# Designs tried in a protein design run: peptides against a protein of PDB entry 5K2M. Part 198

Target 1, 273 residues: chain A of PDB entry 5K2M
Amino acid sequence: MRIGITYTVLRREEMAIKERAGEFGEVVMLHEDDLLFPGNYDLDVVIIRNVSHFKALYTARLFESEGIPTVNSSRLIFEAGDKLFATLRLAGKVPVPEWKAALSEGGALRVPDSLGYPLVSKPVFGSWGRLLAKVNDRDSLEAVLEHRKWMKNPLYGIHYFQEFVEKPGRDIRSYVIGGEFVGAIYRYSNHWITNTARGGKAEPCSDPEVEELSVKAWEAFGEGALAIDIFESEKGLLVNEVNPNMEFKNAARVTGADMAGKLVEYAVEVAKT

## One batch from the design tools (peptide; made by RFdiffusion4, then SolubleMPNN)

Design b2_p28_7_s4
Fold by OpenDDE base, seed 4:
Structure b2_p28_7_s4 (fold): chain B 273 residues (1-273), chain A 28 residues (1-28)
Amino acid sequence: as target 1 above (273 residues)
Amino acid sequence: SHEEDLKLSEEEIEKKAREAVEREYTEP
């Protein structure tokens, strides 16, 4: 078996994936600079680890066009990596924060009529809590909308909003690979944006309700490897978002779960189907 | 490159990864 791994930067995750993949066959590391299509790639499966959502999406689709399956698939990356598209999948299966989408400034200005204040403005793409805004009032909403007009990417004109969820100083990140729950962590932060990449501590999360909800959230997509962000709210657990391009070094360290191994095992299974 | 990344600290690698994505938001 020949396993490709596409990557932008050799992170701890990519090193771990490479190491585990070596146990199953020949590993071909493919830096973004090595990728040219159409190409003659002799690979049974490709693990997509490009840091950019868009580069990951296009890389996956390009390999699929050559008849090579990817983990994650371009379909999954497309649907899960867009916050609005992910919400559309999740909302039919699991509890999610209340949300609204608007396609114009005039539409966006009416969002508080449904969600009230405070609300959270999110770009439909992006990671690490970038361009998230807590919108407390009309003046703040107008400011966010005005700033979006000057942003170059047309996707900033897709106005996605959620209710502001009061969290207990933490959120939950769980991992589901091939429909199997692998593990979960609490991420602690004093800021309303909880992200371990910003220096938050992580602790193991052992909650059967989290496990069940995580699997159901994964089933909304029905394939691949997903990190799932869950909020603890007064209304119970809410699935906030999913990530098809997961970071897992902190979760693996804290839980002891072999997330890299599970990802490789799933990729090997995909290669055999 | 792979060889260059092997010379970086974990913190430098994480920074490099963040910067790679941030360029998508900041570059024309």
Scores: peptide ipSAE 0.346, ipTM 0.852, DockQ to the pose 0.634; fails the geometry check
Fold by OpenDDE base, seed 3:
Structure b2_p28_7_s4 (fold): chain B 273 residues (1-273), chain A 28 residues (1-28)
Amino acid sequence: as target 1 above (273 residues)
Amino acid sequence: SHEEDLKLSEEEIEKKAREAVEREYTEP
């Protein structure tokens, strides 16, 4: 078996995936600069580890066009990597924060009529809490909308809002690969945006409700490897978002789960189908 | 290059990863 791994930067995750993939066959590391299409790739499967959502999406689709399956698939990356599209999948299967989408400024200004304040404004694409805004009032909403008019990407004109969820100083990140729950962590933060990349403590999460909810959230998409972000709220557990391009270094370290191995095993299964 | 990344610290790798994504938001 020949396993490709596409990557932007050799992170701990990519190193771990490479190491585990070597146990199953020949590993071909493919840096973004080496990717040319159409190509003559002799690969049974490609693990997509491009840091960019869009680079990952297009890379996956390009390999698929040559008959090479990818983990994750371009379909999954497309649906799970967009916060609004992900919400549309999730909302039919699991509890999610209350949300609204608007396609104009005039529509966006009416969102508080249904959700109230405070709100969270999110771009539909992006990572690491970039361009997240807690909107406490009308003036703040108008400011966010005004600033977005000057942003270059048309996707910033897609206005996605959630209710603000009060969290107990932490959130949960779980991992589901091929429908199997692999593990979960608590991520602690003193900020309403919980991101471990900003120095938050991680601890193991062993909660059967989290496991069940995580699997159900994965089933909304029905394939691939997903990180799932879950909030502990007064309403119970809420699935906030999913990530088809997961970072797992901290989770693997804290839980001891072989997330890289599970990802490779799943990729090998995909290659055989 | 792969060989260059092997010489970087974890912090430098994380920075490089962030910068790669940031370029997509800032480039036309």
Scores: peptide ipSAE 0.343, ipTM 0.857, DockQ to the pose 0.660
Fold by OpenDDE base, seed 1:
Structure b2_p28_7_s4 (fold): chain B 273 residues (1-273), chain A 28 residues (1-28)
Amino acid sequence: as target 1 above (273 residues)
Amino acid sequence: SHEEDLKLSEEEIEKKAREAVEREYTEP
């Protein structure tokens, strides 16, 4: 078994994945600078750990074009890594925050007619709560839309909005790998954006409802390794988003779950299929 | 590089990861 690991930066996650992969076979670390296609890669599977969503997507697709399976697959990265596409998958299977998408400024200005205020403006791509805006009123909506006109990436012209969900000063991040629930954490923050990358405290989450919902959310995609962000709302649990390129160092530390091992085990399973 | 990253603190690694993504938004 030859396991490739693509990466941008050697984070704690990549180190843990490397270590666990070594128990199953030969490990080939592939820094982004080492990647050239087409190439003669002698690999049974590649674990995709590129920090960039786009680089991860293209890397996965490039390996797949050479007959090498990836974890995650390019399909999963594409569908799960786009907030709107992920919402489309999730909405058919699990409760999600109310959402609207508009393809023009004129359409976006009508979003409050259905969602009301406050609402959350999200780019369809991005990580760590980047470019999230709580939109409390019309003036704020106009400001967000105005600023987006001047952003160079055409994907900023895809206007994705959610209802603002009142949370109990925390959210939940769960992990499902190969359809198996691996663990979950609470992420605490005094800010409405609860991402631990912004200094939030993490604590273990042991809730059977979270476990069940997390598995159902994973089943909306039907493959791979996903981190799942869940809100505790007045309406119950809501699946906010999924991440096909998950960080798990805090979750692993807090829960003691072998997330790196589970990821490698799944990759080995994929290699054998 | 792999060897360079091994010399960095966790905070520096996290910073480097953020910067890698930020370049996608800021590069012309």
Scores: peptide ipSAE 0.360, ipTM 0.863, DockQ to the pose 0.619
Fold by OpenDDE base, seed 2:
Structure b2_p28_7_s4 (fold): chain B 273 residues (1-273), chain A 28 residues (1-28)
Amino acid sequence: as target 1 above (273 residues)
Amino acid sequence: SHEEDLKLSEEEIEKKAREAVEREYTEP
């Protein structure tokens, strides 16, 4: 078994994956600078750990074009890594925050007619709460839309909004790999954007409802390894988003779950199919 | 490089990872 690992930066997650992969076979670390396609890669499977969503997507697709399966697949990265596309999958299977998408400023200005205020404006791509805006009123909406006109990436012209969900000073991040629930954490923050990468505390989450919902959310995609962000709302649990390029160092530390091992085990299973 | 990353603190690695993505948004 030859296991490739593509990466941008050697994070704690990549180190853990490398270590666990070494127990199953030969490990080939592939930095982004080492990747050239088409190539002659002698690999049974590739674990995709590129930090960029786009680089991860294209890397996965390039390996697949050479007959090498990837974890995650390019299909999963595409569907889950776009907030709007992920919402389209999730909405048919699990409770999600109310949402609207618009393809123009004129369309976006009508979003409050359906969802009211406050809103959350999200780019369809990106992580760590980048370009998230709480839109409390018309003036704030106009400002966000005006600023988007000056942004260079055409994807900023895809206007994705959610209802603002009041959270109890925390959210839930769960992990499902190959359809199996691996673990979950609470992420605490005094800010409406909860993210452990911004200094939030993490605690174990042991809730059967979270486990069940997390598996159902994964089933909306039907493959791979996903981190799942869940809100505790007055309406019950809501699946906010999923991440096909999961960070798990805090979750692994807090829960004691072998997330790196589970990811490698799944990759080995994928290689055998 | 792999060897360079092994010498960085966890915070420096996280910063480097974030900056790698942010360049895609901020570079002209």
Scores: peptide ipSAE 0.357, ipTM 0.860, DockQ to the pose 0.572; fails the geometry check

Design b2_p28_8_s2 (from b2_p28_8, 15 letters changed)
Fold by OpenDDE base, seed 5:
Structure b2_p28_8_s2 (fold): chain B 273 residues (1-273), chain A 28 residues (1-28)
Amino acid sequence: as target 1 above (273 residues)
Amino acid sequence: SKTHEEALKLSEEEIEKLAREIVDKEFE
């Protein structure tokens, strides 16, 4: 078994994956600078750990073109890594926050007619709560839309909004790999953005409802390794988003779950399929 | 690889900084 690992930087996650992969076979670390295509890669599977969503997506697709399966697949990275595309998958299987998408400023200005205020404006791509805006009123909506006009990336013209969900000072991050629930944590923050990458405290989450919902959310995509963000709302649990390039150092530390091992085990199974 | 060896010399803080910079560049 030859296992490739693509990466941009050697985070704790990549080091843990490398270590665990070594127990299953030969490990080939592949920095982004090492990647040229078409190439002659002698690998049974590649674990994709590029930091950039887009580089991860293209890297996965390029290996697949060489006949080498990837974890995650380019399909999964594409669908799960885009907030709107992920919402489209999730909405058919699990409760999600109410959302609207608009393709113009004129359309975006009508979003409050359906969702009311406050809203959360999100870019369809990106991580760690970047460019999230809480939109409390019409003036704020107009301001966000005006600023978007001056942003050069055409994806900023895709206007994705959610209802603002009141949370109990925390959210939930769960992990499902190959359809198996691996673990979950609470992320605490006094800010409405509770991502641990912004300094939130993590604690173990042991809730059978979270486990069940997490597996169902994974089933909306049907493959791979996903981190799942869940809100505790007055309406019950809501799946907010998923991440196909998960960070898990905090979750692994807090829960003691072998996230890296589970990921490698899944990759080995993918290689055998 | 040489790149891998260089990557091992970085502190956790430096790695986190680099990761943040990459994410920030996706929005440019």
Scores: peptide ipSAE 0.423, ipTM 0.886, DockQ to the pose 0.926
Fold by OpenDDE base, seed 1:
Structure b2_p28_8_s2 (fold): chain B 273 residues (1-273), chain A 28 residues (1-28)
Amino acid sequence: as target 1 above (273 residues)
Amino acid sequence: SKTHEEALKLSEEEIEKLAREIVDKEFE
């Protein structure tokens, strides 16, 4: 078994994955600078750990074009890594925050007619709470839309909004790999954005409802390794988003779960398919 | 990007910083 691991930087996650992969076969570390396509890669599977969503997506597709399966697949990275596409998968399978998408400023201005205020404006791509805006009123909405007009990336013209969900000062991040629930944490913050990448306290989450919902959320995609962000709301648990390029350092530390091992085991399974 | 050898010499804090910078650049 030859396991490739693509990476941009050697985080604790990549080091843990490398170590666990070594138990299953030969490990080939592939920095982004090592990647050239088409190539002659002798690998049974590639674990995708590029930091950039886009580089991860393209790397996965490039290996797949050479007949080498990836974890995650380019399909999963594409669908799960886009908030709107992920919402489309999740909706109808699990409870999600109310959402609206508009393809123009004129359309976006009508979003409050359906969802009211406050809203959360999100880019369809990106991570760690970047470019999230709480939109409390018309003036704020107009401000967000005005700024979006001047942003160069055409994806900023895709206006994705959610209802603002009142959370109990925390959210939940769970991990599902190959359909198996691996673990979950609470992420605490005094800010409405509760991402641990911005600091905050993490604690283990042991809740059967979270486990069940997490698996159902994973089933909406049907493959791969996903981190799942869940809100505790007055309406119950809501699946906010998923991440196909998950960080798990804090979760592994807090829960003691072998997330790296589970990821490698799944990759080995994929290689054998 | 830094080479593999350079990547091995970075502190955890430096690595985390670099990762954040990469993510931030996706929005440019």
Scores: peptide ipSAE 0.411, ipTM 0.860, DockQ to the pose 0.675
Fold by OpenDDE base, seed 3:
Structure b2_p28_8_s2 (fold): chain B 273 residues (1-273), chain A 28 residues (1-28)
Amino acid sequence: as target 1 above (273 residues)
Amino acid sequence: SKTHEEALKLSEEEIEKLAREIVDKEFE
């Protein structure tokens, strides 16, 4: 078994994956600078750990074009890494925050007629709470839309909104790999944007409802390794988003779950199919 | 590879900084 690992930087996650992969076969570390296509890669599977969503997507597709399966697949990265496409999958299987999408300023201005205020404006791509805006009123909505007109990326013209969900000062991050629930944590924050990358406290989450909901959310996509963000709302648990390029160093540390091992085991299974 | 050897010399703080910079560039 020859296992490739693509990476941009050697985070704790990549080091853990490398270590565990060595137990299953030969490991080939592939920095982004080492990737050139078409190429002659003698690999049975590639674990995709590029930091950039787009570079991860294209890297996966390029290896697939050489007949080498990837974890995650380019299909999963594409659908799960886009907030709107992910919502379309999730909404058919699990509770999600109320949402609207508009393709014009005129359409976006009508979103409050359906969802009311406050709203959360999100770009459809990207991670770590970038360009999130809490929209409390009409003036704020107009301001967000005005600024979007000057942004160069055409994807900023896709207007995605959610209802603002009141959370109990935390959210839940769960992990499902190959359909198996691996673990979950609470992420604490005093800000409405909860992200552990900003220094929030993490604690283990042991809730059967979270486990069941997480597996159902994964089943909406039907493959791969996903981190799942869940809100505790007045209406119950809501699946907010998924991440096909998961960070898990804090979750692994806090829960003791073998996230890296489970990911490698899944990659080995994919290689054998 | 030479690039891999260089990557091993970075501190955790430097790695986290580089990762944040990469994510930020996706929005430019």
Scores: peptide ipSAE 0.430, ipTM 0.883, DockQ to the pose 0.884
Fold by OpenDDE base, seed 4:
Structure b2_p28_8_s2 (fold): chain B 273 residues (1-273), chain A 28 residues (1-28)
Amino acid sequence: as target 1 above (273 residues)
Amino acid sequence: SKTHEEALKLSEEEIEKLAREIVDKEFE
């Protein structure tokens, strides 16, 4: 078996995946600079580890066009990597924060009529809590909308809002690969934006409700490897978002779970299908 | 543009910095 691994930078995750993949077959490391399509790739499966969401999406689709399956698939990357599209999948299967989407400034100004204040404004794309805004009032909403008009990317014109969820100084990140729960962590932060990339501490999370909810969230998409972000709220557990290009170095360290191995094992099974 | 060999020579801090820069560029 020949396993490709696409990457932008060699993070701990990519190194771990490479190491584990070597136990199953020949590993072909593919830096973004090595990728040219159409091409003659002799690979049975490709693990997608491009840092950019968009580059990951297009890379996956390009390999699929050559008849090579990818983990994750371009479909999954597309649906899970967009916060709005992910919400559309999740909302039918699991509890999610209340949300609204508007396609104009006029529509966005009416969001508080349904959700009230405070709101969380999110871009539909991107990671690491970038461009998240807590919107406490009308003046703040108008300011966010005004600034969006000057942003060049047309996706900023897609206005996605959630209710503000009061969290107990932490959130949960779980990992589901091929429909199997692999592990979960608490991420601690005193800021309302919780992200380990911003220096948050991680601790193991052992909660049967988290495990069950995580699997159900994964089932909303029905394939691949997902990190799932879960909030602890007064309403119970809420699935906030999913990530089809997850970081797991901290989770693997804290839980001891072989996340890289599980990912490779799943990729091998995908290759055999 | 980095070759595989160049990628292997980077420190963890440099790798994390590069990853952050890539993510930040998605928002430009």
Scores: peptide ipSAE 0.422, ipTM 0.877, DockQ to the pose 0.693

## One batch from the design tools (peptide; made by RFdiffusion4, then SolubleMPNN)

Design b2_p29_1_s1 (from b2_p29_1, 12 letters changed)
Fold by OpenDDE base, seed 5:
Structure b2_p29_1_s1 (fold): chain B 273 residues (1-273), chain A 29 residues (1-29)
Amino acid sequence: as target 1 above (273 residues)
Amino acid sequence: MMEKEEKEELEKAEKEEEERRKKGLEEAK
């Protein structure tokens, strides 16, 4: 078996995936600069680890066009990596925060009529809480909308909003690979945006309700490897978002789960299908 | 989850990609 791994930056996750993949076959590391299509790639499967959502999406689709399956698939990257498209999948299977989408400023200005204040403004793409805004009032909404008009990417004209969820100073990150729950962590933060990249503590999460909800959230997509962000709310557990380009260094360290091994095992299964 | 240094490296890689895209758009004009 020949396993490709595409990457932008060789992180701890990519090193761990490379090491574990070497136990199953020959490993071919493919930096973004090595990728040219159409190509003659002798690979049974490709693990997609490109940092950019769009680079990951196009890389997956290009390998699939050559008859090489990918983990994750271009379909999964497309649907899970967009916050609005992910919400559309999730909302049919699991509890999600209340949300609205608007395609114009005039539509966006009516969102508070349905959701009230405070709101969370999100871009449909992007990671690490980038361009998230807590919108407390009309003036703040107008300011966010004004700034969006001057952004160069047309996707910033897609206005996605959620209710503001009061969290207990933490959120949950779970991992589901090939339909198997692999593990979960609590991520602590004093900021309303819970992200450990800002020095937040992580602790193991052992909750059967989180496990069940995480598997159901994965089943909304039905394939691949997903990190799942869950909020503890007054309404119970809410699935906020999923990530098809998961970081797992901290989760693997805290839980002891072999996230890289599970990802490789799933990629080997996909290669045999 | 990404450490501060890993985030800075990724933000650098994203900027370098945006700069490459700007150059490509300038060369296409």
Scores: peptide ipSAE 0.017, ipTM 0.484, DockQ to the pose 0.041
Fold by OpenDDE base, seed 4:
Structure b2_p29_1_s1 (fold): chain B 273 residues (1-273), chain A 29 residues (1-29)
Amino acid sequence: as target 1 above (273 residues)
Amino acid sequence: MMEKEEKEELEKAEKEEEERRKKGLEEAK
């Protein structure tokens, strides 16, 4: 078996995936600079670890066009990596924060009529809480919309909003790979954007309700490896978003779960189908 | 969401890619 691993940056996750993949077969590390298509790649499966959502999406699709399966698939990356498309999948199976989408400024200005204030404005794409805005009032909404007009990417004209969920100073990140729950952590933050990058503590989360909800959230997509962001709210657990380009360094460290091994095992299963 | 170190590594990689892109655009000119 020949296992490709595409990457932008050799992080701890990519190193762990490489090491575990070496136990199952020959490992081919493919930096973004090595990727030319069509390329006649001799690989049984490719693990997609490109940092950019779009680079990951196109890389997966390009390998699939050569008949090489990917983990994650381009379909999963596309549907899970877009916050609006992910919400459309999730909303049919699990509790999600209340949301609205608008395709114009005039539509966006009516969102508070349905959701009230405060709102969260999200771009449909992007990682690490980039361009998340807490919108407390009309003036803030107008400012966000004005700034979006001057952004060059037309996807910023897709206006996605959620209710603001009051969290208990933490959120939950769970991991489901091939339909198996692998583990979960609490991420602590004093900021409404729970970002571990701001020095947040991570602790193990052992909650059967989180496990059940995480599996149901994964079943909305039905394939691949997902990190799932869950909020603890007054109305119960809410699935906020999923990530098809999961980072797991902290979760693996805190839980002791072999997330890299589980990802490789799943990729090997995908290669055999 | 990324750790601070991973964000800094990503910001470095994005900067290096942007610098490579700028050099490539200068060489194409």
Scores: peptide ipSAE 0.016, ipTM 0.499, DockQ to the pose 0.089
Fold by OpenDDE base, seed 1:
Structure b2_p29_1_s1 (fold): chain B 273 residues (1-273), chain A 29 residues (1-29)
Amino acid sequence: as target 1 above (273 residues)
Amino acid sequence: MMEKEEKEELEKAEKEEEERRKKGLEEAK
């Protein structure tokens, strides 16, 4: 068994994955600077840990073109890493925040007619709450749309909106790998954007409803390793988004769950199919 | 360009987390 690990930065997660992968076979660390295609890679599976969504997507697809399976697959990275495509999968299986997509400014200006205010404007790609805006009124909507016109990536012209969900000063991040629930945490924040990278406290979440919902959310995609962001709302639990390039250092620390081990075990399973 | 910004955001978030962890360990002491 030869396990590739692609990475941009050697984080705690990549170190843990490397260590655990060493128990199953030979580990080949592949920094982004080492990746050239077409190539002759002698690997049974590749764990994708590139920081960039697009680099992760293309790296996965390039290995797949060489007949090497990846965790996650390029299909999963594509569908789960895009907030709109992820919503399309999730909405058929689990409760999600109410959402609208518009393909023009004129369409986006009509979104409040359906969802009202306040809204959340999201880019379809990006992490750590980047370019999230709470849109309380028409003036704020116009400002967000004006700024989007000057953004360089054409994907910023895809206007994705959600209802604003009132949360109890926290959200939930769960982890499902190969269809198995691995663990969950509460992320506390006094800001409406909850992220542990922005100073939120993490605590273990042991809720059977979260576990069941997390597995159902994973089943909307049917493969891979996903972090799942869940809101506690007045309407009950809502699946907000998923991440196919999950950070888990805080979750592993807080829960004691072997996230890296479960990821490697799944990659070894994928290599054998 | 976006990839560089994502890397910088990650490095910043990791640094801020490490600083918070250090502060929490100092306050527990």
Scores: peptide ipSAE 0.022, ipTM 0.555, DockQ to the pose 0.068
Fold by OpenDDE base, seed 2:
Formats: sequence, C-alpha cells, structure tokens
Structure b2_p29_1_s1 (fold): chain B 273 residues (1-273), chain A 29 residues (1-29)
Amino acid sequence: as target 1 above (273 residues)
Amino acid sequence: MMEKEEKEELEKAEKEEEERRKKGLEEAK
C-alpha cells in the first residue's frame, strides 16, 4: 500500500495522518510545490489535505484522471465544499436552516420577503467564516450587495442567505468518516460566529441525536470524510454546513477519538475498491 | 465554520506562497 498525502502546510492534522498512514504502508508526502500533472505517481490512494478548497478540488480531480482514488474525492469536495451545493444535498435528507439563493441584486433584495430579518449572508465558497454577515435590516442588505459588486471573484455574485439561528452560545461539530460517526464536540463562543480558535472552549458532545443526524447528513453525500456543523435551535437540531477539508486537532484532543487513524483506515478501504 | 487556528495557518500558507512567488519573480529577473 502506497499512500499519498497532499498538503499546503504541515499542520498537526497532517502530521497525525502521516504517522497513522505509516502503520498501513509506505507514505509519500506531496507538498503543493511537488505536484505536476500529468505525472507518473505510483500511489494506491491519495489523502487530500490542501488548505485551499480549489487547490484540493483540482488536486483530487488530477489524481483521479490518473486512475488514483482520493480521500476526499473531487465530487465530494465539489459538492460539500460549496455551501449552496451542500445545502441542496442536505435539504433532501436532514433539517437545515431556511435558505434562499439569488443570482442578481434584484433577486437578493427580495430574500427578506421570504426569510425576514435577521439574515446570514454567506459566500458559497471560502472558509473561517470570512465574509459572513448578519444582515439585520434593508440598509445592511444593500451594503452587503454593494460590496459584492466590487469583489474580484465572480462567485461573490452568487447570493446565498440563511435565516439567523439563535444558538445557546455554542454549536456542534461532528465527524463522520466512511459512514461511521467518529466523534463530536461543542464549540463555545460569545459571538454569533462560533469559532473555537477565537478562544472558545471545546467540550465532548455525547448526544445520540447528534450521532444519528450526523450519519444522515453524511448519507446525503454517501462517501468520504466530513466535518458537520450542527446548530441547536428552537426547532431542534439543524445541519448548517459540511466541510470536506476538516480540521480535527481540537476534536481529537477533546474526544480522544483517533480521527487521523479513521481517515487512513477509510483511505486504505478506498484503495482496495 | 473553520477555527481561528485554521485561519492563521491559511494566512501563513498564503504568506509563504506570496513569498515564494516574490522570490521566483526575483530569480526570473
């Protein structure tokens, strides 16, 4: 078994994946600077750990073009890494926050007629809650739309909105790999954008409803390794988004789950199919 | 939503990539 690992930065996750992969076979670390295509890669599977969503997507597709399976697949990265496409998959299987998509400013200005205020404006791509806006009123909506017109990337012209969900000062992040629930954490934050690394506490989440919902959310895609963001709402649990480029260092630390080992085990299974 | 440490790691990666690009542009002069 020859396991490739593509990466941009050698994070704690990539170090853990490398260590665990060494127990299953030969490990080939592939920095982004080492990647040229077409290439003659002698690999049975590639674990995709590129930080950029687009670099991860294209890297996965390039290896697949050479007959090398990837974890995650380019299909999964594409569908799960776009917030709108992920919502389209999830909405058919699990409860999600109410949402609207608009393809023009004139369409976006009508979103409050359906969802009311406050809204959450999200870019369809990108990470770390960048360009998340709580839109409380018409003036805020107009400001967000005006700023989007001047953004260089045309994907900022895709307007994705959710209802604002009141959360109990935390959210849930769960992990499902190959259809197996591997763990979940509560992420505490005093901000409406929950982010553990802004100094939020993480605690284990041991809730059977979270486990069941997380597996169902994964089944909407039917493959790979996903981090799943879940909100505790007055309507019950809502699946907010999924991440095919998951960070898990805090979750692994807090839960004691061998997330790196589970990811490698799944990659080895994928290599055998 | 990604963690702040993930943001810091990306910002580090983006800076390192920009520095590599600058170095490559300096070597190509």
Scores: peptide ipSAE 0.016, ipTM 0.503, DockQ to the pose 0.085

